# Peptides against a protein of PDB entry 7SID, part 96

Target 1, 151 residues: chain A of PDB entry 7SID
Amino acid sequence: LHMYLMLLKELPGEEYPLPMEDVLELLKPLSNVCSLYRRDQDVCKTILNHVLHVVKNLGQSNMDSENTRDAQGQFLTVIGAFWHLTKERKYIFSVRMALVNCLKTLLEADPYSKWAILNVMGKDFPVNEVFTQFLADNHHQVRMLAAESIN

## One batch from the design tools (peptide; made by RFdiffusion4, then SolubleMPNN)

Design b2_p23_1_s4 (from b2_p23_1, 14 letters changed)
Fold by OpenDDE base, seed 4:
Structure b2_p23_1_s4 (fold): chain B 151 residues (1-151), chain A 23 residues (1-23)
Amino acid sequence: as target 1 above (151 residues)
Amino acid sequence: DEEKEDKLFQEIIEKIEKREKEK
């Protein structure tokens, strides 16, 4: 886990996007790691904070390539799981804050949710619709972060 | 609840594995 988190931390920022092949390699174990540590708030927060760089990379890449669509799909699937568990009240506010930041970055890249759609248990949830639900979050900091992202 | 979460992530893993095989 530590090694994987360190790899995620070392991801280049928005100014220096990774090759999509490298992004895919980093995403491959992500679902397994998230599954194993889904109840660990600190690990989940750390993962969500680090994958922000992945979201930025995805948003700046050629959306027409197969690798880009694959990476987007893998990432959105994981985010969908975090969203689902959030709705089931499994995550504290700090994890939800990190998730909102991920969703915010997705909306910056895809404001109309053309590709940013969460699929959870066979149902589609456009990120723009998902994001608006955080405006009514129980924690004030989450609401504030969501509101700042919209305005 | 735990079982439902396990099922959710199992489906996620299967989706990813399916994508890799089709690629």
Scores: peptide ipSAE 0.360, ipTM 0.834, DockQ to the pose 0.723
Fold by OpenDDE base, seed 1:
Structure b2_p23_1_s4 (fold): chain B 151 residues (1-151), chain A 23 residues (1-23)
Amino acid sequence: as target 1 above (151 residues)
Amino acid sequence: DEEKEDKLFQEIIEKIEKREKEK
């Protein structure tokens, strides 16, 4: 886990996007890691903070290739899981803030949620609609973070 | 709740495997 997280942390920002092939390799173990540590608040927060780099890379990539669609699908599926568990009130505010940051970055890349759609248990949830729900979050800092992202 | 979470992540794995097979 630690080595994987370190690898995610060292990813370049949006100004220097990774090849999609590299992104795919990084995403492969992500779902398993998330599954194993889904109940650990600190690990989940760390994961969400580090995958911001992945979000930025996906946002800078052309969406015309099969690999891009695959990477988007894998990433969005994982984010969807975090969203679902958030709806089930499994995460503290710090984890939710990290998730909001991920969603914010997705909306910057896809403001109208053309491809940024979370599929959870067979149902589609556009990220813009998901994001709006954080405006009513129980924690004031989460609401504030969500609010500043819309302006 | 735990069973629902397990099912959720099982679906995630299945989705990923499906994508890989379609390549």
Scores: peptide ipSAE 0.359, ipTM 0.836, DockQ to the pose 0.611
Fold by OpenDDE base, seed 2:
Structure b2_p23_1_s4 (fold): chain B 151 residues (1-151), chain A 23 residues (1-23)
Amino acid sequence: as target 1 above (151 residues)
Amino acid sequence: DEEKEDKLFQEIIEKIEKREKEK
């Protein structure tokens, strides 16, 4: 886990996106890691913070390629899982903050949720609609973060 | 519910595997 998280942490920023093939390789173990540590708030927060770089990479890539669509799908699926568990009240506010940041970054790249759609258990949840729900979050800081992202 | 969570992540893994096989 530590090695994997270190790799995620060291991902280049938006200005220096990785080749999509490399992004895919980094995403492959992510679902398994998330599954194993889904009850660990600190690990989940760390994962969500680190995958922000993945979102930025995806936003800088051409979405017409097969690899880009694959990477997008894998990433959105993971985010969808975190969203689902959030609705199930499994995550503390700090994890939700990290999730909101991921969603914010997605919306910056896709404001109208043309491709930023979470599919959870066969149901589609456009990120813009999901994001709006955080405006009513129980925690003040989460609401504030969500509200700031609207401007 | 842990069982539901397991099912969720199992579905995620299956989706990823399906994508890989289709390449």
Scores: peptide ipSAE 0.360, ipTM 0.834, DockQ to the pose 0.629
Fold by OpenDDE base, seed 3:
Structure b2_p23_1_s4 (fold): chain B 151 residues (1-151), chain A 23 residues (1-23)
Amino acid sequence: as target 1 above (151 residues)
Amino acid sequence: DEEKEDKLFQEIIEKIEKREKEK
C-alpha cells in the first residue's frame, strides 16, 4: 500500500498528462487496494484525491484509442464501487467530497454522460444523474461543492 | 453486509481481469 500510494501521490497535474500506458499500469492494482481498504476512510480519501489526476488525464485523451477505453473502463468501475458504498452510507463527508470532485471533473469532460457511466453489479448509472443526488447530501459542504459545478 | 461488499469487489476484479485477457 505504501509504495502504491507514493506512486499515486507523485502523479503530475493537468498541465503534464501521463502517457495512457502509464495510467493503465497505475490503475491495475487500484481495485485490489480499494477492496482491501474500502472501510478505511483516510485511505479512501487519499486514493480519491490522487486519482483526480487520472480523471484529468482521461478527459484530455483521445477517447477513440483502445488504451483510453480500457483506462476509462477500469477507472469508472472503481468510481462505481465508491458510489455504491456511498449510497450504502459507508463514507464520511470528507470521502464524499473527494468523490464529488472526481465526478465534477468527469462532467467537465463529458457533460451529457455519453461515456461517463458507472456500472455497478450490472446496472448503469450515468454520472450526470449520480451527481445530482449529491445536491441533496446530508452534509452542507458536500451540497455546496456539488452546487458549484452547476453554477 | 461484508459479504455483499466482498461480492461487489470480486465482480470488479473479475471484470478487470477479463479485460486484461482480451488484450
Scores: peptide ipSAE 0.362, ipTM 0.834, DockQ to the pose 0.729

Design b2_p23_2_s1 (from b2_p23_2, 11 letters changed)
Fold by OpenDDE base, seed 3:
Structure b2_p23_2_s1 (fold): chain B 151 residues (1-151), chain A 23 residues (1-23)
Amino acid sequence: as target 1 above (151 residues)
Amino acid sequence: DREEELEKKLEEKKKEIEKLLLS
């Protein structure tokens, strides 16, 4: 796992957005990885931090392509799982901080949550509505991070 | 070419990650 996370961190793409096909390939196994380590706070935080670049890439591609929709679906599944466990108070503040950063980036790409909708337990939750819940987070740093996104 | 070099690195890393995930 440590080697995997190290390699994931070193993936190129900060200065050049990854093709959607590459994003999709990275997202396909991600759900399984997250499921295996969902109880490990440090691993979850690391994963969320590393997928920030993926979120940025999603907003740069053609939203009409099948690969884009597939990638969006794969990513939203992962984010939805993290949010669901957050609602169940399963994550410490540092993990919630990383999740807020992901949601913040999603809102920058899709401010009106046209496609950024979390489906959890069969119910739809627009990211813009989900995001506002972090304004009332118990930890002050989480609230501050969420608040600066609307300023 | 910067893009070509990045693509090469990406492909190499993807292969390494795949090996780790399948092990």
Scores: peptide ipSAE 0.020, ipTM 0.487, DockQ to the pose 0.033
Fold by OpenDDE base, seed 2:
Structure b2_p23_2_s1 (fold): chain B 151 residues (1-151), chain A 23 residues (1-23)
Amino acid sequence: as target 1 above (151 residues)
Amino acid sequence: DREEELEKKLEEKKKEIEKLLLS
């Protein structure tokens, strides 16, 4: 796992965005990895930090291709799972902060949550609404991170 | 040239990741 995460981190950054086809291939196994290690706080935090580059790639791509929509769906599934477990109070504040950073990046790409919508247990949660809820997080650092992101 | 090199590196990493996930 740690080797996988290291390789993921070493992928090209924002200056050289990945083709959407490649992004999609990278996202396909990610859900399974997240599910397998969902109870490991450190792994979850690391995953969330490393998938930030994926969000940036998604934001730089056109939204008209099938691969883009598929990649967005795969990514939102992962984020939705983390959001769901956050609501169930399964994650410590550091994991929640990493999640907020992902949500912030999504909002930068989609401020009005046109496509950035989390589907959890059959219910839709626009990312802008999800993000706003972190303003009332139990941990002050999470609240502060969320608050500074809207300024 | 730069893009080609980048693509090669990407493919190598993809193969490594796939190997790790399937092993």
Scores: peptide ipSAE 0.019, ipTM 0.486, DockQ to the pose 0.035
Fold by OpenDDE base, seed 5:
Structure b2_p23_2_s1 (fold): chain B 151 residues (1-151), chain A 23 residues (1-23)
Amino acid sequence: as target 1 above (151 residues)
Amino acid sequence: DREEELEKKLEEKKKEIEKLLLS
């Protein structure tokens, strides 16, 4: 886990997007890692902060459409899981902050949630609708971060 | 030059990821 997260952290962001093939390789173990550490707040925050690089790469990708869809699907599965647990009040504010940053980046890439749709428990939730819920978050900093993204 | 440096960094990280995933 530590080595994996270090690699995610050190990857270049928007200045030099990763090939989609590399993004896919990074995403493959991610769901399992997230599942194993879903109850560890610090690990979850770290994961969400590091996957921002993946979101930025996905939003700027003009690579193979099939690989892009695959990467999007894998990523959205992970984000959906984090959001689901957030709705169940399983995460502290710092984890929610990191999640909002991910959602913000997704909305920058897909403002109308054409592809950014979370499927949780068999139901579809567009990210733009999910994001607006954080405007009413119990924590001030989370509300502020969400508000900054809309205005 | 900056792009070249970034490319090299990407290649290095790619190799590290591959090694990690195969380990």
Scores: peptide ipSAE 0.020, ipTM 0.476, DockQ to the pose 0.028
Fold by OpenDDE base, seed 1:
Structure b2_p23_2_s1 (fold): chain B 151 residues (1-151), chain A 23 residues (1-23)
Amino acid sequence: as target 1 above (151 residues)
Amino acid sequence: DREEELEKKLEEKKKEIEKLLLS
């Protein structure tokens, strides 16, 4: 669904926090869309750049509702998938850069990874632990971005 | 007013997405 991605690009930005119900509705199809284009580097980069706004919305939301937990779960599933494929070295540096930016924003919202935990292949990985691994990335720009993000 | 405009844009996009996904 390339048209879905086009529509996602044109969604309102971070000027106002979106209702969590709206965020949840947008996240539901996202996992399927990502799976269709998981091998397309340009599309993956675009997705990660645009979901950055969703991360900011999640961070500004009330974290005490069922819809919030559901939205967080849906989003973390998507991020976890991208991280998993990154670990398998299937993404170029520009995609990894976009992922680091998403992880950075998650840490701003949840510095101690209380809820920001990636579940990949049945195992839990706190985002703060995942993020520090990019300090050892093979590409210098990724390492630099990770380094400047922790201070 | 700006919030209302934002909400209108969101609703329009949601309807378009729903139409696309259900087709």
Scores: peptide ipSAE 0.020, ipTM 0.492, DockQ to the pose 0.033

Design b2_p23_2_s2 (from b2_p23_2, 13 letters changed)
Fold by OpenDDE base, seed 3:
Order: structure tokens, then C-alpha cells, then sequence
Structure b2_p23_2_s2 (fold): chain B 151 residues (1-151), chain A 23 residues (1-23)
């Protein structure tokens, strides 16, 4: 786990995006890691903080390729699961803040939610719509972080 | 046809991942 998290931390930023093929390889084990540690708040927070680089990479890639759609699908599935568990009150505020940062970055990359759509339980939720729900979060720091993106 | 098949496979993968994370 620690080695995987270290790898995620060292991913190139927006200025030097990874090839989409490499992004796919990184996403393959992610779902398993998230599943194993979904109830560990610290691990979830760390994962969400590190996958911010994945969002930046996806935003700089050609959206028409099959690999891009595949990467987007796998990534959004993970984010959607975290969001769903958040709605079920499974995560503390620090994890929710990390999720908000991911959603914020998604909106920066896709402000019109063309591809940034969460599908949970067979229903589609545009990230912009999901994001507004955090404006009513019970924790003040989460509300403030969400509000920064709107203003 | 090929696009439809890809979308179907993607949806199947999504369901599997979601089940693992939400179970």
C-alpha cells in the first residue's frame, strides 16, 4: 500500500501529463486498493489527495480516444463510490474535503461537465450538481472549501 | 457497433468496481 501511495504522489502534474496508457495502468489496481481500505479514513484521504494528478492528466488528454474514455470511466467510478459513501455518512470531514478537491479539479478541467459525470446505482449525476451539495455540508471547513470554487 | 460493445464492457466494469467499493 505505501509503495503504491508513494507512486501516486510522484505522478507528473498538468504541465507534463502522462500518456493515457500509463494512466490506465495506474487506475487498474486503484479500485482494489480503495475497496480494501474503504473504511480506513486516513488511507482514503491519502488516496483522494494523490489522485488529483489523475484528474489533471485526464483534462490534458485527447477526449476522443478509447483509452481516454476507459480511463475516465474507471476514475469516475471510484470518485462516484466515494461520493456515495459520503452521502451515507461513512467519511469524516477531512476525507470529504479531499473529495471536494477532486471534484473541484474535475470542474476546472471540465467546467461544462461534458465527461465529468458520476454514475452511481445506474443514475447519472453531473459533477457540478454533486459539488453544490457540499455547500450544505455539516462541517464548516467543507462548506468553505466548496464555496471557494463557486465564488 | 464497436462503440456499443465498448460502452457495454465499460458499464460492466463500472458495476463490478462499484459493487466492490459499496459492499
Amino acid sequence: as target 1 above (151 residues)
Amino acid sequence: SKKKEFEKKLEEQRKKIEELLLS
Scores: peptide ipSAE 0.023, ipTM 0.564, DockQ to the pose 0.910
Fold by OpenDDE base, seed 5:
Structure b2_p23_2_s2 (fold): chain B 151 residues (1-151), chain A 23 residues (1-23)
Amino acid sequence: as target 1 above (151 residues)
Amino acid sequence: SKKKEFEKKLEEQRKKIEELLLS
């Protein structure tokens, strides 16, 4: 876990996007890691904070490639799972803050949710619709973070 | 078509990941 998290942490931002092949390699173990630590709030927060770089990379890539679609699908599935567990009140506010930041970054890359669509339990949820739900979050800091992203 | 096949494979992959994360 430590080595994987360090790798995620060291990902470059939008100024230096990674090849999509590298993004895919980073995403491969992510589902397993998230599954194993889904009940650990601190680990989940850390993961969500680090995968912000993945969103930034995806937003700067050519969305017409198969690799991009593959990476996009894998990433959105993970985000969808975190959102689903959030809806079930499984995560504290700090984890929700990290998730909102991910969703914010997705909206910056895809403001109209053309590709940023979460598929959870066989249903599609556009990220813009998902994001607006955090405007009514029970925690004031989450609401504030969501609100500043809309305006 | 290749596109349809890819989409099908992607959906199957997403289902597997979702099941893993939500289990």
Scores: peptide ipSAE 0.021, ipTM 0.533, DockQ to the pose 0.808
Fold by OpenDDE base, seed 1:
Structure b2_p23_2_s2 (fold): chain B 151 residues (1-151), chain A 23 residues (1-23)
Amino acid sequence: as target 1 above (151 residues)
Amino acid sequence: SKKKEFEKKLEEQRKKIEELLLS
């Protein structure tokens, strides 16, 4: 876990995107890591903070390639799971803050939610629609962060 | 078509991952 999280932390941002093949390789263990630690608030927060680099890489890639669609699908599945557990009130505000930042970054890359769509329990949820729900979050700071992102 | 097959495989993978994370 520590080595994997360190790797995610050191990924380059938007200016120097990784090859999509490398992104795919990085995403492969992510679902397993998230599954193992889904009840650990601190680990989940750390994961969500570090996957911001993945979002930035995905946003700068060619959307027409098969590998891009595959990477997007795998990544959005993970984000969708975090969102689902958030709706079930399984995460504290600090984890929700980190998730909102991920969603914000996704919207920056895809403002019209053309590909940024969460599929949870067989139903599609565009990220822009999901994001607006955080405007009604129970925690003040989460609502504030969400409100800042709609500009 | 190959595209439809890919989409099907992706959906199957998504379901497996989702089940793993939400179980």
Scores: peptide ipSAE 0.022, ipTM 0.556, DockQ to the pose 0.820
Fold by OpenDDE base, seed 2:
Structure b2_p23_2_s2 (fold): chain B 151 residues (1-151), chain A 23 residues (1-23)
Amino acid sequence: as target 1 above (151 residues)
Amino acid sequence: SKKKEFEKKLEEQRKKIEELLLS
């Protein structure tokens, strides 16, 4: 786990995006890791903070690439799972803060949710709609973070 | 087609995660 998290943390930013093939390789174990530690708030927060680099890489890639679509799909599946558990009130505010940051970054890359769509339980949820829901979050800091993204 | 194969794989991944979430 720690080795994997370290790899995620050390990913280059938007100025030097990784090849999509490398992104795919990094995403492969992510679903399993998230599933195993879904009840660990600290691990979830750390994962969400580190996957921001993935979003940045995805946003800098050719959206028409098959590999890009594959990477987007795998990533969005993970984000969708976190959002689902958030709706089930399984995560504390700090984890939700990290999730909002991920969603914010997704919206920066895809403001109209053309590809940024979460699929949970067979239903599609555009990220822009999902993001708006955090404006009504129970925790004031989460609401403020969400509101800052609108202004 | 490649598209169908991709969609199938993606759906399988989603189902797997959902199954874990429901467990």
Scores: peptide ipSAE 0.022, ipTM 0.568, DockQ to the pose 0.653

Design b2_p23_2_s3 (from b2_p23_2, 10 letters changed)
Fold by OpenDDE base, seed 5:
Structure b2_p23_2_s3 (fold): chain B 151 residues (1-151), chain A 23 residues (1-23)
Amino acid sequence: as target 1 above (151 residues)
Amino acid sequence: SAEEEQEKRLKEQEKEIEEKLLS
């Protein structure tokens, strides 16, 4: 886990995007890690903070690429799971803050949710619609972060 | 088509990931 998290943390920024093939390799173990530690709030927060680099890489890639669609799908599935568990009130505010940052970054790359759509239990949830729900979050800091992202 | 089959495979993969995460 530690080595994987360090690898995610050290991903290059937007100035030097990773090849999509490398992004896919990083996404492969992500679902397993998230599944194993989904009840660990600190680990979930760390994961969500680190995968922000993945979102930035996805947003800069050619969406017509097969690898891009694959990476996009795998990543959005993970985010969708975090969203679902958030709706079930499984995560504390700090984890929700990290999730909002992920959604914010997705909206920066895809403001109209053309590809940024969460599929959870067979239903589609555009990220822009999901994001607006955090404006009514029970925690003040989450609401503030969501509001700052819209304006 | 090959593209449709690839899309089906990707959707199946996503479903498996979801089941793992939400189980």
Scores: peptide ipSAE 0.384, ipTM 0.821, DockQ to the pose 0.798
Fold by OpenDDE base, seed 1:
Structure b2_p23_2_s3 (fold): chain B 151 residues (1-151), chain A 23 residues (1-23)
Amino acid sequence: as target 1 above (151 residues)
Amino acid sequence: SAEEEQEKRLKEQEKEIEEKLLS
């Protein structure tokens, strides 16, 4: 876990995107790690903070490539799971804050949710629609972060 | 078509990931 988290933390940012093939390799263990530690709030927060680099890489890639579609799909599935568990009130505000930042970064890369669509239990949820729901979050800091991201 | 089959495989892969995460 610690080695993988360190690897995610040190990924190149938006300025120096990785080849999509490398992104796919990094995404392979992500779902396993998230599944194993989904009950650990601190680990989930850390994961969400580190995957921001993945979003930046996805946004700089050729969206028409097969590998891009694959990477986007795998990544969005993970984000969708965090979103779903958030709706089920499984995460404290600090984890939700990290999720909002991920969604914000997705919207920066795809403002009109052309590819940034969460699929949960067979239903599609465009990230722009998902994001606006955090304006009504129970915690004031989450609402504030969401509001700041829109304006 | 090959493209349709690829899309199907990707959707199945995503479903398996989702089931693992939400189980």
Scores: peptide ipSAE 0.389, ipTM 0.825, DockQ to the pose 0.803
Fold by OpenDDE base, seed 4:
Structure b2_p23_2_s3 (fold): chain B 151 residues (1-151), chain A 23 residues (1-23)
Amino acid sequence: as target 1 above (151 residues)
Amino acid sequence: SAEEEQEKRLKEQEKEIEEKLLS
């Protein structure tokens, strides 16, 4: 876990996007890690904070290749799971804030949710629609973060 | 088609990931 988190933390920023093949390699263990630690709030927060770099890489990809679709799909599945568990009130505000930041970054890359669509239990949830729900979050800091992200 | 088959494989992969995360 620690080595994986370190790797995620050291991902390059927007200036130097990773090849999609490298993104896929990083995504492979992500679901397993999230599954193992989904009840650990601190680990979930850390994961969500670190995968922001992945979101940026996915958003900058202008190539509609098989690998791009694969990477986007895998990542969105993970985000969808966090969203679902959030709806089930499984996460504290700090984790929800980290999730909002991920959604914000997705919207910056895909403001019209053309590809940023969460599929949970067979149902589609465009990120822009999901994001608006955080404007009504029970915690004031989450609401504020969501509001700032729109403007 | 090949594209349809690939899409099917990706959907199955995503389903497996979802099941791991939500089980």
Scores: peptide ipSAE 0.389, ipTM 0.825, DockQ to the pose 0.844
Fold by OpenDDE base, seed 2:
Structure b2_p23_2_s3 (fold): chain B 151 residues (1-151), chain A 23 residues (1-23)
Amino acid sequence: as target 1 above (151 residues)
Amino acid sequence: SAEEEQEKRLKEQEKEIEEKLLS
């Protein structure tokens, strides 16, 4: 876990995006890690904070390739799961804060949710609509973060 | 088509990931 998280943390910035093939390799263990530690709030928060680099890499890709769609799909599935569990009140505010930051970054890359669509249990939820829901979050800091993103 | 089959495979992969995360 530590090594994987460190790898995510040390991803190059937007100036030097990774090849999509490398992004796919990074995404492969992500679902497993998230599944194993989904009940650990601190680990989930850390994961969500570090996958921001993945979002940035995905957003920098202008390719409409199968690899891009694959990477987007795998990543959005993970984010969708976190959102779903959030709706089930499984995560504390700090995890939700991290999730909002992920969604914000997705919207920066895809403001109209052309590809940033969460599919949860067969239903599609555009990230822009999902993001709006956090304006009504029970925790004031989450609401504030969400509100700041639309200002 | 090959593209349709690939899309099907990807959707199945996503479904498997979802099941793992939400099980």
Scores: peptide ipSAE 0.385, ipTM 0.823, DockQ to the pose 0.843

Design b2_p23_2_s4 (from b2_p23_2, 10 letters changed)
Fold by OpenDDE base, seed 2:
Structure b2_p23_2_s4 (fold): chain B 151 residues (1-151), chain A 23 residues (1-23)
Amino acid sequence: as target 1 above (151 residues)
Amino acid sequence: SAEEEQKKKLEEQQKEIEEKLLS
């Protein structure tokens, strides 16, 4: 886990995005890690913070490539799961804040949610729509973060 | 078509990931 998290943390920034093939390799174990540690709030928070680099890489890639669609799909599935569990009140505010940051980053790359769409239980939820729901979050810091992100 | 088949494969993959995460 530690090695994987470190790898995520040390991903190149937007200036030098990784090849999409490499992004796919990084995404492969992500779902497994998230599944194993979904009940660990600190690990989830850390994962969400580190996958911000993945979002940045996805946003800088050719959106028309098959690998891009694959990577986007795998990543959005993970984010969708976190959002779903959030609705089920499985995550504390700090994890939700990390999720909001992920969603914010997605919206920066795709403001109109053309590709940033969460599919959960067979239903589609555009990230821009999902994001606005955090304006009504029970925790004031989450609401504030969401509100600041739309300004 | 090949594109449709690939899309189907990806959807199945995503479904499996979702099931793993939400099980």
Scores: peptide ipSAE 0.339, ipTM 0.790, DockQ to the pose 0.845
Fold by OpenDDE base, seed 3:
Structure b2_p23_2_s4 (fold): chain B 151 residues (1-151), chain A 23 residues (1-23)
Amino acid sequence: as target 1 above (151 residues)
Amino acid sequence: SAEEEQKKKLEEQQKEIEEKLLS
């Protein structure tokens, strides 16, 4: 876990995007790690903060390639799971803050949710619609972060 | 078609990931 988290932390930003093949390699163990530590709030927060770099990389890729669709799908599945568990009130505000930041970054790359669509339990939820739900979050800081993205 | 088959494969993969995360 520690090595994987360190690797995620050291990912380059949007200015220096990784090849999509490398992004896929990083995403492969992500679901397993998230599954094992889904009840650990600190680990989940750390993961969500670090995968922001993945979102930035996805926005700079050829969106019509097979690898891009694969990477988008794997990533969005993970985000969708975090969102679903958030709706079930499984995460504290700090984890929700990190999730909102991920969704914000997704909207910056895809403001009309053409590809940024969460599929949870067989249903599709565009990120732009999902994002609006955080405007009504119980925690003040989460609401403020969500509102900042709209203004 | 090959494209449809690939799409189906990816959907199945995503479903497996979701099950691991939510089960």
Scores: peptide ipSAE 0.344, ipTM 0.793, DockQ to the pose 0.846
Fold by OpenDDE base, seed 4:
Parts: sequence; structure tokens; C-alpha cells
Structure b2_p23_2_s4 (fold): chain B 151 residues (1-151), chain A 23 residues (1-23)
Amino acid sequence: as target 1 above (151 residues)
Amino acid sequence: SAEEEQKKKLEEQQKEIEEKLLS
């Protein structure tokens, strides 16, 4: 876990996007890690904070290749799961904050949710619609973060 | 078509990931 988290943390920023193949390699174990530690709030927060770099890489992808769709799909599935568990009130505010940051970054890359669509249990939820729900979050910091992201 | 098959494979992959996360 620690090695994986370290790897995620060391991902290059927007200035130096990774090849999509490398992004896919990083995403492969992500679902397993998230599944294993989904009840650990600190780990989930850390994961969500670190995958922000992945979001930036995905957002800069101008190529509609198989690898791009695959990477986007895998990532969005993970985010969708976090969102779903959030709806089930499984996560504390700090995790929700990290999730909002991920959604914010997605919206910056895809403001009209052309590809940023969460599919949860066969239903599609555009990120822009999902994001607006956090404007009514029970925690004031989450609401504030969401509001700042839109403005 | 090849594109449809690819889409189907990706959807199945995503479903498996989702099942792991939401199990």
C-alpha cells in the first residue's frame, strides 16, 4: 500500500502528462486498493488526494483511443464507487472534501461532462450533476469547497 | 463491430471493478 501511494504521489503534474499506458498501469491496482481500504477514512482520503494527478492526465488527453477510454472508464468507476458510498454516508467530511476536489478537477477538464460520467449500478450520473449535490452537503467545509469550485 | 465489442469489454471490466468496490 505505502509503495503504491508513494508512486501515486510522485506522479507528474499537468506540465508533464504521463503516457496513457502508464496511467493504465497505475489504475490497475487502484480498485483493489480502494476495495481493501474502503472503510479506512485516512487511506481513502490519501488515495483521493493522490489520484488528482491522474485526473489531470486524463483531462489533457486529446486522443480518443482505446487506452484513453479504458483509463477514463476505470478511473470513473472508482470515483463512482466513492460517490455511491458517500451517498450511503460511509465517509467523513475529509474524504468527501477529497472527492469534491477530484470532481472539481474533472469538471475543469470536462465542464460539460462529455466523458466525465459516473456509472453506478447501471445508471449514468454526469459529474456536473453529481457535483451540485455537494453544494448541499451536511458539512459546511464541503459545501464551501463545492461552491468555490463552481465560481 | 470492433468498436462495439471494445465497448462491451470495457463495460464488463468496469462492472467487475464496481462489484469489487461495492461488495
Scores: peptide ipSAE 0.334, ipTM 0.790, DockQ to the pose 0.844
Fold by OpenDDE base, seed 1:
Structure b2_p23_2_s4 (fold): chain B 151 residues (1-151), chain A 23 residues (1-23)
Amino acid sequence: as target 1 above (151 residues)
Amino acid sequence: SAEEEQKKKLEEQQKEIEEKLLS
């Protein structure tokens, strides 16, 4: 776990995007790690903070390819799971804040939610619609973070 | 078509990941 998280943390920034093939390789273990530690708030927070680099890499891809669609799909499935568990009130505010930051970054990459669509239990949820729901979050810091992100 | 088959394959893959995460 620690080595994987370290790898995610040290991903190149927006100026030097990874090849999509490399992104796919990084995404393969992600779902397993998230599944194993979904009840650990600190680990989930850390994961969500580190996957911001993945979002930045996905957003810089200008070419639609099979690998791009695959990477986007795998990533969005993970985010969708975090969103679903958030709806079920499984995460504390600090984890939700990390999720909001992730969604914000997704919207920066795809403002119109052309590809940034969460599919949960067979139903589609555009990220822009999901994001607005955090404006009504029970925790004031989450609401404030969401509010400043749309301005 | 090949595109439809690829789409279906990806959807199945995503469903499996979702089931793992939410089980």
Scores: peptide ipSAE 0.342, ipTM 0.793, DockQ to the pose 0.837

